# Designs tried in a protein design run: peptides against a protein of PDB entry 7UQJ. Part 302

Target 1, 160 residues: chain A of PDB entry 7UQJ
Amino acid sequence: PELYQNFNITPPRGVLFHGPPGTGKTLMARALAASCSSDERKITFFMRKGADILSKWVGEAERQLRLLFEEAKKHQPSIIFFDEIDGLAPVRSSKQEQIHASIVSTLLALMDGMDNRGQVIVIGATNRPDAVDPALRRPGRFDREFYFPLPDVKARFKIL

## One batch from the design tools (peptide; made by RFdiffusion4, then SolubleMPNN)

Design b2_p27_3_s2 (from b2_p27_3, 8 letters changed)
Fold by OpenDDE base, seed 4:
Structure b2_p27_3_s2 (fold): chain B 160 residues (1-160), chain C 160 residues (1-160), chain D 160 residues (1-160), chain A 27 residues (1-27)
Amino acid sequence: as target 1 above (160 residues)
Amino acid sequence: as target 1 above (160 residues)
Amino acid sequence: as target 1 above (160 residues)
Amino acid sequence: PLEFYPPLVYADIEEKGVEAYKAEAAA
């Protein structure tokens, strides 16, 4: 957070956390949400899992995404965290093309519709950044990517 | 493994990591695997997702579980980490009863069949410990539970 | 990034990531570095290990620290990440007093010499915040601390 | 073929590098 103030970097609308499974992407997103909350300014943290939106809301996933972004805007400053975002917005070439195309299109439109002055950050986490629709990885969407490496064996020996 | 040897603590056969999503359960399991690895004694870490075993191995999930435990035994000391174990072993009262019953029964038998002298630890992670079949939460299986709380707002303010 | 711009939080010169081994401190630092990098504005990430600076650069550790801060300033915006900073800046009361005193003094001076407008952030990671020289934990140095909790003490007491 | 999620043998990731790990995870 402080990093970006010092750098006068235009805050990215969306941040893609990618790296091997269990590299702490979800923990990082929660830690970021928590650290940006003060007693004076609480951040609202919305978490969804990509596959859960598809499975729980078959035929209503687009509506659930819209409602999520509306709630995030009502409760700003807010973070929307999508865990396993490759499950929600897979590359269009996968055989589940029709249902995913509408959901991807909705998510794209919602991210594009975020006002640059809005206090809503979207964080997507994936183990497979190349399985995320490239349209989501463009400027103004998930335009910043965070690689979560496996802790090196040397870092592992120091983790325990 | 080495941690438990050093503490003269009888290593639990199974450890259930439970807590809200993104509390670092998977990261902790990897960290434990790394800490128990020394230059002299490397731990083999096997990771599976409960829902992935059901979805990828329809009709062979039992065989995949058996092979996983056999490989873990061959490469001991080892950790088997099940992420989202509630997806693999749901409470028997859920309407998906038939397919889950055989898989649950297989996992129970595999955990019971782990010799107390084996250097294989099973870690299950879930957001819903009460959605895990109670048979898995008995002594000799997932008999130790670890609640991963959300970092308190005060601990969060100490994180950022 | 966006979170801190929206919160008008004055960026700290130094951030201390502390928490038990394996809680993802190093991973968090790398993720923060990656998130602050865009195609338009790449952040330079410098990583050093506290013990490695002492062991590799006996008698030149002070010079290596100076060179590190100079390189970070040349390549700003930048992050300097010290993994295991307690190995670099132990509390002065530990028996390795003489060599550590000069290195600690150098690091203090380098952190104090960072202009508040400089686009250089220092992140220190430790498992033992109380083993870090308290002089480093003062305002204008590592003045923000980030506790990476283990999954709660109640969960830990079930692991141990 | 049983796609064993390759045992994250932590040693092999340093030797194989991040790219080989990505290739094995995609495979």
Scores: peptide ipSAE 0.000, ipTM 0.224, DockQ to the pose 0.052; fails the geometry check

Design b2_p27_3_s3 (from b2_p27_3, 9 letters changed)
Fold by OpenDDE base, seed 2:
Structure b2_p27_3_s3 (fold): chain B 160 residues (1-160), chain C 160 residues (1-160), chain D 160 residues (1-160), chain A 27 residues (1-27)
Amino acid sequence: as target 1 above (160 residues)
Amino acid sequence: as target 1 above (160 residues)
Amino acid sequence: as target 1 above (160 residues)
Amino acid sequence: PLEYYPPLVYRDVEEKGVEAYKAEAAA
């Protein structure tokens, strides 16, 4: 949060961290949170897994998302980190598709309902950016994307 | 990688990366793999999740672990990275305990069967080091532990 | 740490972590330090910023660098992490150039004076590797370079 | 009870320090 203010960069409502597993998406999100925290300004870091939203919050996922965003808003400046956000993508089963669609629709509405003046940054992390609902990737939502490449073993060789 | 050479420390067969979620355990393992790869010497990086070993390999987990270690040995120098290795810990259900005990016993045997001269490094990552079977943490297995702290914002201030 | 020993790679006296801001250079350095620490063997992590060396240590920077290396040597095994090491590079102003040249020369001498048997690893981090004095990047100094890429959004297009 | 993964309030990690976080992870 402070980093965006310090650079006079309007913080996006949402940032999509994407790249192969173990490329440090979660680490970067935490490092960003830690880097934006000062003695004067502590950032609250909320973490949820996309799969946990589906499995643990069956029937209450939408409510828990609302509560998460409300709590993040109460604890501003805050980061909401959705790990494995592709886990919110519709699974091919029609019943799960409706449940996922409701959860995604709720997340969309929550992201759209965030005032740009709010100090809540949403970070989604995925290994499969194409599995993320394109609606989440629109302006005002996850409108910034950060690719976390594998540390390409080959890219090191050019520097040796 | 360099640190062990500089310290003249015999590389363990296994290294336990532990610390809170998103402290970069997986990133570090990949960065280590990439750091040790040269034009002349490519390191093969094998990654498995502890939960995937339990869920996807039900009834074949031991065989798949053996195949993984054989493949890692064929592709030396190699790193076997077990993400969420605490996922191999016995779940309190008696039937799962037996399955987990078999998988852990197989992993123990595979780690014990590694020649110390082998170019296979095993890295386990966990958020819960105490949930890892103490037998895995013995000498010749995961005998080195690496704590990945949260980037403590306060630790920055004492160095300023 | 183990990986360099297993790969028979002579650990450099210095490693240059380079890449855009926020790519996790400092985090990786801390994670490496934390990694190399065991219950039996604590690694002392020394952190300095290049800019702080110039600004806070005006007229004593060389002495403070010497003290830092001596202290790191006393507290072996140790890591000296220079964040923003490009901040030690000559700024185009003639007076600052001389001061920077003296500091860089002192750092060069300290790195050259380290016995390869010493358990002091020097990690430099920079966003501008080309701003780092090429003399620091020679063999026996920062002779290994680690590029921390931006998650280049453009690098996505070549992998798709 | 929904296991409320408490917000990793950086505050508690700061107050507890690395050693106390190790001790609590051990408890």
Scores: peptide ipSAE 0.000, ipTM 0.252, DockQ to the pose 0.035; fails the geometry check
Fold by OpenDDE base, seed 3:
Structure b2_p27_3_s3 (fold): chain B 160 residues (1-160), chain C 160 residues (1-160), chain D 160 residues (1-160), chain A 27 residues (1-27)
Amino acid sequence: as target 1 above (160 residues)
Amino acid sequence: as target 1 above (160 residues)
Amino acid sequence: as target 1 above (160 residues)
Amino acid sequence: PLEYYPPLVYRDVEEKGVEAYKAEAAA
């Protein structure tokens, strides 16, 4: 049994933030972008909701993804955050979601096409990591997964 | 009355992320590791669940902690994230949890043994900060506490 | 329709962490401060609860804000975190909250008075971003907002 | 050294067209 999960955080090409809705996945991605920014090194944060890319850009979602990655590459160092990426990149084998296979393929190609020297990090947030295409969860893509657990009601902030 | 809590954030030897279950404590630690990583400076993120160290390594938990800290030291700069550290480091005075006093002592010694120059940050996440041994919450250990509050149902993500 | 939200993260003078209670706003601010700190560059983290500034310092809240910003400026690089800033900086036009118009004005002036070269970041956390004075949400103030979403119950941590 | 930079806001970007963001990026 593995002693620890060692993440040699190479700037991952992609990080999957998964966990129940509202565990702070989107916030974390932004906070990361923020914390990595300095006066010397501003990180450009690109954000899009997966479902919004599909719904607003029916037939152009692939082009919109390409443009997003190009802009992120121009504005390096950058973070591309896909909120609800399970809406953008459903499992290819899902009979209901075959319509999105091309979008998933485009996202795969864009993530693969990020040079290892590219200071572009892609963060996908999902409530359903198992609904994300397994191809996106491979090394060089969303090869790091961060789960976000669920908060319970009563605790008071004690920040010492 | 104190005007502000001034935290001269020395890179804390340890940071306690506390708050109700799933307020994003685990995620934050990972996101911090990711944000701190660059092409020049990769941070190695070590993660273990406190309860898993105890349950999987009965009688070897101390050795496993030592190995974890040694690996983190070898892979500097690094983050050691203990999820559910209240499972790993219960209050020593707790009559039911005296079995873990040695593990807590080992963790204390490992945190104390981190040279101030060590680029190893330990993050403990807990839902029960008061269940964590007060010795772990002292300066040079988890001397910084970050509470994670509880989300209420209805708010829509507005991330500009 | 906009392809992406591009955030040229200039070190914002201010960042609004908003979202339902306990989405990890306070924690994120502190985690950011921690991650930004190194042995070479310690970030000083100043924290105050908005409601506490008002309730504990009736008639001195403006002075307390000035002192907080002065200390943050002395301890650059620094973060000023206002937890529950909606308690500190209510909407000026709110008939019930006119009493706080001077405090909001002081906070506005203090945020505006931060030189663009000032390594002071102000983070306001709120559960009610719409209850925060719109003037605080303008460029050069809390010009960046991070929403904190709400987690759902059942998901298991799978951190690959 | 990581610098703490605070998080970014969703404003309903529907009303301010793509042109306004191009102008701020060019200034």
Scores: peptide ipSAE 0.000, ipTM 0.185, DockQ to the pose 0.051; fails the geometry check
Fold by OpenDDE base, seed 1:
Structure b2_p27_3_s3 (fold): chain B 160 residues (1-160), chain C 160 residues (1-160), chain D 160 residues (1-160), chain A 27 residues (1-27)
Amino acid sequence: as target 1 above (160 residues)
Amino acid sequence: as target 1 above (160 residues)
Amino acid sequence: as target 1 above (160 residues)
Amino acid sequence: PLEYYPPLVYRDVEEKGVEAYKAEAAA
């Protein structure tokens, strides 16, 4: 929020953090939430795991997504962090279960329905950006992608 | 390795990184791997996800664990990082499938069979340390535990 | 501290976290401090900005460094975190002011004077590890360096 | 349940000098 407010820039609706496992995607999302929080302006951080939304909320996943976005909107400024978002919104295939299609469609609609003036940032983390439905990677959704490279070993040889 | 060699200390057989999701466990494990690497002494980092070992290697998970430890031993100095190790070695229960019991037993044997002079460190990451089989948390296995708190202000009040 | 105590390992005198801005260096330092803190064993976290030590303490920076290390020693186990340590300890040059040389010399002496049995860890964060005086990067000082890669700038340009 | 992660307040911690942290730790 302040990053973008300080710049008079509308926050992106969605940011995709991608890179190998354990490159600090989730930590960075938390760091961003924290760094944008002050004593006067706390950022509310919502975290969900993509696969957990599917597995825990069979038949209600769409409703839980709506509630998550409503809660995030209610607690602005806020960050919604989807860990392993490729587990929530796999690439559409002829083998994609109708349930997955509905969940993806709901997430698309929720991201599209966000007021650009809203102080809700969505961060999706994945190890496989190409496994995320391309519809989520379009402008006005996860239109912004961060690669988290492996911390190069050379840079770490300077470490110990 | 150099951390321990520089200190003439036998590396622990296992380190358990635990704490809420996205507290940097995997990043830290990677950070330790590469911090222990020098231009002359590269640390080989092996990463596995606990649930993936169970799901991908049904009936061969024990063999894959053995191969992983052999490869790690071959590529010394090395780190084996188990992400979500609670998915590999859940607490033993009367309802625990024979497969899970065999996998846990194999991991126990592999950790016990590590030469203390070996340059193989095992790091297990979990969000639920109490969901990890207590047998893995005994001396000579994951005998060292690191809590990765949420970088919450309360955790900071414990720090500052 | 517990990392090293649990390992019976002498904590490194210093760890250098390096990498581009916003890669979670400060977050990780805090997370480490928090993770090493328990209800029974609080880790005291001291944070200083390198440039602030120079600018705020003109003519007393050496004294303030000594006081910082004394306080950290008094409140063991502790972490001293120097953010932007390249601002405190720039590479020695013929153009380096005598003041900088004295501060660097003081920091060297303080790190060298740490009892290896002390529970004080020094973490320096920088965006420019090569701007840090090489004397600080020697064994027994910041002998350990963590690279925090940018989430690749191309991916950032999609986000910012 | 929504895993509510309390707002991480890192900024205040970056701006809080050691003295402010000491005051909070003493509190």
Scores: peptide ipSAE 0.000, ipTM 0.295, DockQ to the pose 0.034; fails the geometry check

Design b2_p27_3_s3 (from b2_p27_3, 9 letters changed)
Fold by OpenDDE base, seed 4:
Structure b2_p27_3_s3 (fold): chain B 160 residues (1-160), chain C 160 residues (1-160), chain D 160 residues (1-160), chain A 27 residues (1-27)
Amino acid sequence: as target 1 above (160 residues)
Amino acid sequence: as target 1 above (160 residues)
Amino acid sequence: as target 1 above (160 residues)
Amino acid sequence: PLEYYPPLVYRDVEEKGVEAYKAEAAA
């Protein structure tokens, strides 16, 4: 979090954490939330699982997303963490196109509607970045990506 | 596996990781697998999601579980990690009883059929330990449990 | 990274990532570096292993640290990541006291010498925060800490 | 010594689609 202030870099509205399962994406998002909270400024952390929004809220997923963003805005500063965001916003080419299209469109509109001055950060976690709708990966949405490699020694050796 | 041998502790057949979402259960399972691997002894890590076994393998879930345990046995030493195991083995009182009953019975039989001398460890992760069939939480199955607390706000306040 | 900008929080000069092995500390540091890089602003990421600095640079470790900080300053914005920083800056009470004392003193001086307006962030990762010299954990140095929990220490003690 | 946890060779068994497992079981 602090890195961006020192660099005078406009913080992205959304950050995509991607990498194989169990690489710590969710733990990272929680650690970021914890690090940004101080005694004076508590960050409100909202977590949703993409598949849960689709399965539990069939026909209300769009409304639930809107309510989530409204609550996050009400409780600023906040983080919205979407675990398994590929379950919420799959690539439009999947045969279940119609129900996902409205939800993705709602999420896009909500992310585009975030004022750059807002104290709401959206973090998406996925194991399959290519399964996330490319429209979400554009500037002003999930415009920053973090690869969470498996601790393959080869990846570690290329990383070290 | 090797960690337990070095401590002269009989390794549990199954370990249940439970705690709120994003507490690092999956990361821990991977870290344990990584720790037990040496240059001489590579641990094979198998991961499955409980809900995926039910949804993708309708009518073959029992067979897929058997194949998973056979492959884990073939590639010993191994870890089988079930993410969201409450999705695989819900409490028998859930209204979707019949399809789950056969799958749970198969998983119970597979865990009971693991020889104590085998180098296969099963790790289940859940956000809802009470939603896991109590039969899985008995000795010889998931007989050890690990609570993954949320990083307490007090720990956060000491860290910030 | 973004969270700190939105919150107008003065970024720490140093962040200590601590927690058991395989909890994703190194992954986190890389993720932070990747997130802070944009197409317009590339962050230079420097990584060193504490034990490597001591083992490879016996008698030159202080010079190597100075050169590292100079290069990081030259290539701002930058991140310096110390993996296994307890290997670089052990508690002074360890019997290998004398060689470590000069290196720790150099690292302290380098961190104290970073202007608050500089675009260099230092991240230290350790499995043993209590094995890091407490002088490094003071305000203006590694003044923020991130606990990468393993699941419940109490649960781990019941596993072992 | 920080025992370097050797790389988990993650065989993402997901890349062996059901068809590849069926082909190995039929061979």
Scores: peptide ipSAE 0.000, ipTM 0.262, DockQ to the pose 0.027; fails the geometry check

